Peptides against a protein of PDB entry 8HF1. Designs and how they scored, part 135

Target 1, 320 residues: chain A of PDB entry 8HF1
Amino acid sequence: NVMLYATKPTEVMVSFPHQEQVLTVTRLISAEIEKFYVSLDLMNIGVQPIRRSKSLQCLRDPSKKSFVKQLFNDFLYQMKEYGIYAASIAIISLIVEFDIKRRQAETLSVKLMHRTALTLCEKIRHLLVQKLQDMTYDDDDDNVNTEEVIMNFSTPKVQRFLMSLKVSFADKDPKDICCLVFVERRYTCKCIYGLLLNYIQSTPELRNVLTPQFMVGRNNISPDFESVLERKWQKSAIQQFRDGNANLMICSSVLEEGIDVQACNHVFILDPVKTFNMYVQSKGRARTTEAKFVLFTADKEREKTIQQIYQYRKAHNDIA

## One batch from the design tools (peptide; made by RFdiffusion4, then SolubleMPNN)

Design b2_p19_2_s3 (from b2_p19_2 with E2K E3F T4S D19E)
Fold by OpenDDE base, seed 3:
Structure b2_p19_2_s3 (fold): chain B 320 residues (1-320), chain A 19 residues (1-19)
Amino acid sequence: as target 1 above (320 residues)
Amino acid sequence: FKFSEETTEEGLTYTYFHE
C-alpha cells in the first residue's frame, strides 16, 4: 500500500497596499444610490403576497424593495473591493436584472420601481464609462479595454492578482495550467470573469494561454429560481474545465459542497479567508506536484492574516 | 512555524509559509 501522500501545496500570501483614496466619481455614485434608497422607501408598491416557499425558513420572499437594495449594495461592494473598471462590468448585470424584473412586473407600481432602478443604473454606467475614457487621451480610440486602463482603474488587490497571473502563466503551455480562482460573492464571479476576458485579450503573453470560465454556486435560498438555463450553463462550464477547453475557473465560496473538480496546480483566493472550512476545501483542490495556494492580504491586515493562517495550518495538521 | 518573505522584480511581495 503506497500511501500516495498527496503533496501539500506551497502556501503563498501576496501583500497589497491599502487604497484610502476615494475617487470623486465613486462618492457621486454612492450619493446617488443613497438618494435612490430614500425615494425607494417612499414608494407605495402595495402588499406583496408572501409566497410560501416549501422550506419553512425562507417564509419571506425578500420584499421586491429589499432585493433592489441588495443588488445595489452588492454593486457598491464590488466598486469598493475591485475598482471602477470592475464596477463598469458589474453595472451591466444590474441593468439586465432590472430590465427582466420590469418586464415581469405584475403591477404598474412595481414596474415603475424597476424602471427607476434601471434609469439609475444607466446613469451610473455613463459616469463609469466617461471616467474610463478620461485616461485615454485619444478621443478616437473607444477602446477602454486596454491593459493600462484595466490596471489603473482596478484596486491594489486586483492589480496584484493580475500581476500574479501574468508572472505565473506568461508564455506557458495551456495544457500545463489548471487554475481555480475563489471569490466570496455570487455576482463577483461574473464581474471578475468579464474583467479577466478583457485583460487576457489585451495581454499578448496570456491571450492564447488562459481560457477562463466561471461557476456560480447554487443559491440555497431559491433552488426554484435557478433557471433550467443557469443549471445547463453550470454543467457546460464544469465540462469545459474537465475537458481542458477551459484552464481557469472562477468560483464562489459555495463550491465547497460537491463539485468534483480535477486536481489543480494553482488556487487563488481573491477575497479574505473567513472560515477554516473554506481554507481546507480550497487548499484541498491544489493537489498536483508543485501546486500553489495563493492568498491576498492588505498590508494593514498582514500580521492578523499570518496569525489566522498559522491557526488554520495547525488545526489542519491536527486532523490530517 | 516559519515564514519567509521575497519581493520579485515585478514588485510583488510574497510571504511563504514553511512547516
Scores: peptide ipSAE 0.585, ipTM 0.946, DockQ to the pose 0.851
Fold by OpenDDE base, seed 4:
Formats: structure tokens, C-alpha cells, sequence
Structure b2_p19_2_s3 (fold): chain B 320 residues (1-320), chain A 19 residues (1-19)
């Protein structure tokens, strides 16, 4: 039980400016997805056979259309919350997922639907990559994976997160680092992992210092729908982090699943803390001497966040 | 609870929460 450890990590909140400026490319991408939703609603995909899985929970297999809309809505969220650079990585995950679904399609109409979604994802990928290239002054270097490009095309939240990683871990011994990064959404783990790989590779002070992994929480969907591949990958990622072969773990809701992760010296909460349980569980992973628990807040929400943290600290002390 | 604020040269604004 994470609550039984009387750990007093240093609690830190990092403020970031609210991003008011919506780039023209993000508006164009949003408009293309909205046009696609109109076309998707007009598609006749027929009645999907209700797979009689014996568990009542399989009734929640959303219509094939609802799943497509969910993936694009999750992409739009990631583009808004993490920026264009993270979106350029997130779109690849959609391409992979829709290509799998296209190959697994039982009907021509469902196959066509996933093909249309793939065509949109490729268009979005080109728009994102082109925008990343437009700010590279060196026309000759197609390498959009520089520290400068990553920083300039990330949201202020992600910029402050990356700066906080650099300040916290520059030129440190990898063995002295045990870092958790909590995110709200499953798909955010993958795009932040890809962003961190590129950022660490482009940042000499972090190169060979940070070795990231990610862990996606078990879908609250029955364990029967978790691919054998995803379960193997989760076990491998956890084992690498336990063995010290990875020293930074990006995770969503992992603590709610009772995954036993080692005591960490750094815990970053990249997304807003929504519940007292999430606060206590995440803070309870910062268990080493001099452990840091780092939160991020927009300047406009700073006072509200401070008040919420004080309420959580008070409630935690009343239980301890 | 008390808090203190620090802005670094890199433009990071930290709020530290004290007991």
C-alpha cells in the first residue's frame, strides 16, 4: 500500500505561460478531421457482428466508427496539449493502428473506412513534417529532430518539462536516476516517449544519461483484448526499469493497476492531478532521500492549483 | 502550508511547497 510509506518528497510546481496562439497548420488539421467525420457519418459500414464474448464488458466494443473518431480525438488532444512536434509522432501511432485494422477488416466497407482514415493520417503527417521543416534555417538538413525544433514546436508545458529534465539530469550518473513521468492518456505515453528519445539524442548533456521507457496501463477493457504483444512489451518495459536498464518511465494510471515499480527519486506529473488518489499514489512513488515530486500548471491556473495541492497535502497528513 | 517561488536564469518558475 503506497500510503504506508511516510515519504516527504520535495514538492515543486513549475509554471508555464498559456499558449493563446493557434498555428494555421493546427486549424487546417482540425478542419480536415471535421470534414472526415462528416464523410464517416455518411459511410454505410453495415451491422457489425456482435462478437458474443461471454463477458458483459465486451458490449462496450464501440462501433468501428466510434473507435476511428476516438483515435482522431485523442490525436487532436495531443496536438493541443503537447504541440506539433509531439503530434508528428502521435500520427504515426494512428497510421500503424489503422493499417492493422484495415488488414483485419472483415468487410470491404470497413476496409475502405480504415483506408480513408489512413489517407487522412498521411496528409496530416505531411502537413506536420512540412511545418517542422519550415523553421529549419538550413534547407539542406531534413533533420527535424534537433533540440531547437523540438522546443519551438512543443507547447509551453512540454518546453518547461524538457527544461526541467535538462536542469535535473544534465551530466548525472544514469544509476543515480529513477524517474517516473505520469500522463493522463494511454496514447500520450507513446508520443512523449518518442519525443524524449529524440530530445535526449539531440541534447549532449542527456545523451547516455537518460534511457526512457513507457508503460501503457492495462485497458479497463477485458484482459482478453490486450494483444499478447502489448502484454509482453509491458512486462519487458517494467523489467528493464527494475533492472536499471531504463531510468525514466512514462506511464498512464499504472499505480491504479497495482504495478510494483521501485522507489523513485523523481516523479513528474505532466498532466493536471484530477484526484486525491492520483496525488497520493504518484507522490508515494517518490520514496528516496531527496526525492522530487514535480507538477506543471498554467500561470492562469496557478492559484487554483496551489489551493488544490494544499488541500491534498492536508488530507494526506490527516491519513498518515 | 507555506510556499516559496524562484525563477531561474533559464526562465523556469518554481513554486516550492513547505510544511
Amino acid sequence: as target 1 above (320 residues)
Amino acid sequence: FKFSEETTEEGLTYTYFHE
Scores: peptide ipSAE 0.588, ipTM 0.947, DockQ to the pose 0.825
Fold by OpenDDE base, seed 2:
Structure b2_p19_2_s3 (fold): chain B 320 residues (1-320), chain A 19 residues (1-19)
Amino acid sequence: as target 1 above (320 residues)
Amino acid sequence: FKFSEETTEEGLTYTYFHE
């Protein structure tokens, strides 16, 4: 067995300034969600039957209220981590989810709960879009999807990510690009995908260079929450990436054992590396000659991140 | 472990990890 010395990718960390974007709109949105949680706790939805999905070893609280709170907490995380522009896309995923749950509601009380959540999401969407429009000097140009608006309303992390994509891939042959972008959460995949579509379309140097797709790892999604359409879409997205019809793939989990994805030349980790397994598995996708493994860190966390990467590198060398 | 830092003209700060 020739252990093919997998050429270790070049490990790069991109630093970004820690900016607490204390925008009035983000405070208002957070306060509206907290008010909604108080109202949600007072809402009588009756006793919900415990649907034991056999596959969920994790005691996900079968509470429909807990799931609603989880989605809004995930949205608040995305707004904080990626910015207002990304949040304007992320809120659409909540709208879709709550509309589905409203239609699937077995009781009037549960239907009302999801309707109230949906109404809050539409209010949040309006507040976000209005704030994006406030920076367009032309009151008549409803086009909030410019490079400038995307950059100005993105967090420093997302700004540095987009800049890193532009520097890395401007005017390159699309065939020479095989890029993975890892994110922590399922809804972040869709959010960053939508952001990237708009950014690529607004950036001439990338329009014909990058073709993004996204996928959500199978194990992160209970089959009960994956629509047949989502499963078909994931299969199509993976196939497009394998066939080279897409050259950038956003994924919320390390492509588990059995997703045969070609060796990539770029792997971006947009969210903090929380585990050694995530480090090894994501880095293990950067297998081409001159492959880059790119991490992002706040300047404040830079020293801690450097130390963590060295610990992971050491642990990886001790196992190899 | 050694690392090096580079700041690009675009204001990107890269830290490279060396063996």
Scores: peptide ipSAE 0.592, ipTM 0.948, DockQ to the pose 0.842
Fold by OpenDDE base, seed 1:
Structure b2_p19_2_s3 (fold): chain B 320 residues (1-320), chain A 19 residues (1-19)
Amino acid sequence: as target 1 above (320 residues)
Amino acid sequence: FKFSEETTEEGLTYTYFHE
């Protein structure tokens, strides 16, 4: 019995200042979304035919309104948790989704609802891009994707995450890097992926070092074309990460569903660890020699996070 | 459990968890 002494990863917590800097633009965007919700509640969409496919009842909003609200609530969450720069990327995912849903609309009322949502997303995108341009002298679209703009329009959590990546990986051999970044929400994977692409491209020390990919959760809900594309993307992204063509993988709960990914030397948890299972499964990916398991916490939540980590470490040692 | 704290030159505050 070779007990493979799985070297326990070094557990690290990075602290960040809690800044509730509510910019005027974020208040305006939130107010426009709230105004849209009032209008959305007044929209008569009619009774949608319940297509009876058995198992995946939960996310079939029979009104399709709750799905629209969910996407905007997810956007508002991303804007709050990751900042304006991340929000400028996140809004593109909503634009794509609402344009698809507008095209797939079986009724004029549903088509109009998704068109109204899309028009709001375009307005939000312009407000965000305009705010990013306030720091740029040149009107060129590429000028908003600088390290400086990304850092200045990111939350302290994202700033500390990007700094931690730079410190951890600057001028390293890409072959020596196997990094996972865990996020809670599916749309956050795409948002943080887009942010990292732009950050890496603007950071000379990382440009030829980090090659990011993302893996979104299996949307078991819709057998639609999107779910097939996402499954293809997921398989391709996993394969690129296995083949070493990507050395940083952004993922949500998908790795909890038993997708086998290689042993990693770095695991970052960008969002709070909510469950013991998530802790064990994510930590269990940091299994190379000198592996690091990195958590992020607001200074105000630091003591609570330390206590939670000790509880998880104790419970993990009682099972191992 | 014990922990130690380190602040890097870049202004990152790390808390390391020890056994």
Scores: peptide ipSAE 0.588, ipTM 0.947, DockQ to the pose 0.854

Design b2_p19_2_s4 (from b2_p19_2, 5 letters changed)
Fold by OpenDDE base, seed 1:
Structure b2_p19_2_s4 (fold): chain B 320 residues (1-320), chain A 19 residues (1-19)
Amino acid sequence: as target 1 above (320 residues)
Amino acid sequence: FSFSEETTEEGLTYTYLHE
C-alpha cells in the first residue's frame, strides 16, 4: 500500500496593514444608509401574505424590510473590507436586486419601499463613481477601470491580493494555472469577480493569462430565490473551470456543499478562516506538488491567525 | 510550528508556515 503522501500545500500568509479607509465619501454613504434605515422602520408596508411552502425556505421576512437591510449591510461590509472601487461594483448588484423586487412588488407600499432603496443606491453609485473620477483627468466612464484607480481605491487586503496574483501569474501559461479564491459572502464573489475582470483587463501581464469565473454557494439562498439564470450560470461557470476555459474561480463556502472542483495549484483565502471545516476543505483543494495555500491577514491579527492555523493543523492531525 | 518571512521586490511580505 503506497500511502500516496498527499503533498501538503505550501501554506503562506500575506500580511497587510490594518488601515481603515476614512474617506469622507464612505462616511456620507454610511450616514445616508442610517437615515434610510430610520425611514424604513417608519414605513408601513402592511402584513405580507405568508405563503406556507413546506421547505426550509429562508424565513421570508413577512415585512421584507430585513432583506433590504441585509443587502445594505452586505454593501457596507464590502465597502469596508474591499474598498470603494469594490463598492462601486457591489452597488450595481443592489440596484439590480431592488429593481427586480420593485417590479415583483405585490403592493404599492412594497413597491415604494424598493423604489426608495433603489433611489438611495443610485445616489450611492454617483458618490462612488465621482470619487473614482477624482483621479481621472478625462470625464469618460472607461477611465475609472485602470490598474491605478483599482489599486488606489482598494483596501490594503485587496491591494496585496491583486499584487499576489500579479507576482504569482504574470506572463505564465494559462494552462498551468488552476486557482481558487475563497470569500465568505455570496455577494463578495460577484464583487471581486467584477474587480478582477477590470484589473486583469488593465494589467497586460495578466490579460491573456487569467480567465476568472465565480460561484455562489447554493445553501446561502433559498432555492426559491436562486433565479433560473443564477443556477444556469453556476453550472456554466463550474463547467468552464473543469474544462480549463476558466483558470481562476472565486467561490464562497461552496465546498461545504459537496461541489466537486478539480485539484488546484493555488488557493487564496481572501477572508478570515472562521471554521476548521473551511480550513480543511479549502486546503484540501490545493493538491498539486507545488500547490500554494495563501491566507491574508492584517498585521495586527498575524499572531492570532498563526495560532488559529496551528490549532487547525493539530485538530486535523488528531483526526487523520 | 516554525515560520519564515520573505519580502518580494514588489513589497509583498510572505510568511511561510512550516510544519
Scores: peptide ipSAE 0.575, ipTM 0.940, DockQ to the pose 0.878
Fold by OpenDDE base, seed 4:
Structure b2_p19_2_s4 (fold): chain B 320 residues (1-320), chain A 19 residues (1-19)
Amino acid sequence: as target 1 above (320 residues)
Amino acid sequence: FSFSEETTEEGLTYTYLHE
């Protein structure tokens, strides 16, 4: 029970400025996705047979259109919350998923729908990569994976997160690091993992210090749809983190699923803490003597976040 | 609870949330 081992980590809140500036490229991408939704609604793909899997009535949209819209809505959320650099990584995951769905399509109409979605993803990828290249002074270095490009094309929240990693872990012994990073959404784990791999590789002080992994929680909605590959990958990632072969783990809500993870010295909460349970469980992983529990807040939400943490502390002390 | 603030040379603003 995570509650019983109440070590008192140092609680830190990192403030970041609210990003008011919407890039022209992000507006263009949003408008292209909206146009695609209009076209998608007009597509006649027929009534797909409701495969009654015996387990939970996942409202599989019988049209399969809702799944396509979900992936693009998730992408739009990542582009907004993490920036266009993170979006350039996120779009690759959509490309892979739509190519799989295109190959698995039982009908020509469904195959065409996923092909149209894939074509839009390639257009979005091109627009993102072009925008990342526009700030590389050297036309000859196609490498958009520099520390500067990552920082300039990340949201203020992600910038402060990356800076906090650099300040916290520069030139440290990898063995002395056990870090958790919590994110709200499953797809964000993979996106932030890809961003961190590139950032660590571009940052000399971190290259031999941080070895990231990610873990996606079990899909409680459809455990039957978890691929054997995804389950094998999750087990491998957890084992690498237990064995110390990885020292940073990115997680989405994983603590609610009872995943046994070692005591950590750093816990970062990249997204807003929405529940008391999430606060207590995530904080309860920061169990070493000098453990840090780091939250990120917009400057405008600073006071509200402080009051929310105070309420959670009070409620936790009343139960302890 | 009380809090203290520290700003790093990199321009990180840390708010330490004391008991």
Scores: peptide ipSAE 0.568, ipTM 0.939, DockQ to the pose 0.859
Fold by OpenDDE base, seed 3:
Structure b2_p19_2_s4 (fold): chain B 320 residues (1-320), chain A 19 residues (1-19)
Amino acid sequence: as target 1 above (320 residues)
Amino acid sequence: FSFSEETTEEGLTYTYLHE
């Protein structure tokens, strides 16, 4: 019995400088969202006609306001963690969501709330796109999707991630690449996918080398029509990755136990590893002999990250 | 647990986490 010792991946940590990009545009956007929250709290959406069960209807209205605030808080997080370029892609997802909710609105007050949120998203999109254009000295080149613009308007973490992809995959055979990228949040998955499409298209050494796809984790919350389309799209994305039609997969959750994803040679963890389960399950996808498991850390958090990985390795060896 | 550092030509600092 040759125990096939599962070859342990090489674990690598990439450091990045902790720079808060204090741009005037990010402060303006944050202030506009805060003003919108004050106006949203004053909006009376709860005047549904008092039919008998008062309690259940009054509880639904806070949930609609809470959902609007959650989407803008997720956007503010993405702008802070990934930069202005990523934020310009993330805001499009909010525009789509608020337009759907505006069309599905059962009351005029709820329709007006989603319309006001949509108008704010359109204003934010214009402010972001204008700031991306201000660095393209040529007024005539409408192409804000250059390698230079993407790099200059990305956070140090995203810059080091993109550089690590270029160094790892420049001029390689697409067939030799099986890459996973893990992110914490569902909306980040779509945002980083859009950023990677534009970066690969602007970077000649990665053109025809990397074909990205993304997979959103199953939100079990609402089995609405959107969840059926998302489930079909997830199955298609996994199948494309299994068939080799995509060689880079972005995931917002650890791929559920039993998704037979082929042995990957690269696993990138773009966000901090918060749990032992996330560490073991993501590392367990890097199974080739030359497999790399790559983490990103701020310089100030380097020692704390090393200590956490040591604790997770010890706990994993005590179970194995 | 040992670690080593390498800086690439592109200015990436890698910390290898050895066993």
Scores: peptide ipSAE 0.573, ipTM 0.939, DockQ to the pose 0.890
Fold by OpenDDE base, seed 5:
Structure b2_p19_2_s4 (fold): chain B 320 residues (1-320), chain A 19 residues (1-19)
Amino acid sequence: as target 1 above (320 residues)
Amino acid sequence: FSFSEETTEEGLTYTYLHE
């Protein structure tokens, strides 16, 4: 009867106001991306040669237009869900990806498509950075990475997450911290990692307390899209977290693949829990004595979230 | 299944989900 002694984590739900911060800049950026999609659909990039070794994704859209749209849709999601500050970090990842694809382009038409996407990303980056600078009173302090700027240009969800980190970990011994942060999307891991690096550096109470790292799950659909660099990064990130050189790990939901991560004392779920498996697997990482399992919910969805957690608890107890 | 609420001075609302 070894199952009886698993200390169940304390489950906590943090509420945030459902405010659609409809900033003029976010509307402008969305309209520029929509205008770009119309232009992209009109672009004749020709028939791309189907090579036998092409991943299943390259078979669905030989034009690679769907991949360009996917990156911008993921950016729009990050801007909406995490705010302008997170979007300013996310856009850099698009710039890097489109510059790589532009250099790797086999045709002039594909090269032009990626160049047009890159030019749009540079315009979006400028609009975002300008908006972050509008709150810096000193023209000379180009430092948009202050605690105040990060908080003011983050969504209520991200604000409550950052506040919860500060309250949970201020002035603690870094050795006593083993924290997981779960996010839904792969690209969100790197975006939230960049945000946390800047927030921790600007927050004295967290400086030298939290050492973040991020891990992207393996995409089973195309191991060919996993760069050798990403696979090396994942192995290094896991090893740093095992060795205690990192004490906060940001993960996408794809941790399903049995990555042997140590027992943690804190687990944060930044995005909504959509599946029973995600609930059980993420909660199952909070195994230490006094472990906390923290969920974030909009105030309007609070009751629905409580009922969903109750259903998941019941289903888990019926299997255990 | 019971729950309790706590609101901090910073305006964090915690809902503890008891067994």
Scores: peptide ipSAE 0.576, ipTM 0.940, DockQ to the pose 0.830

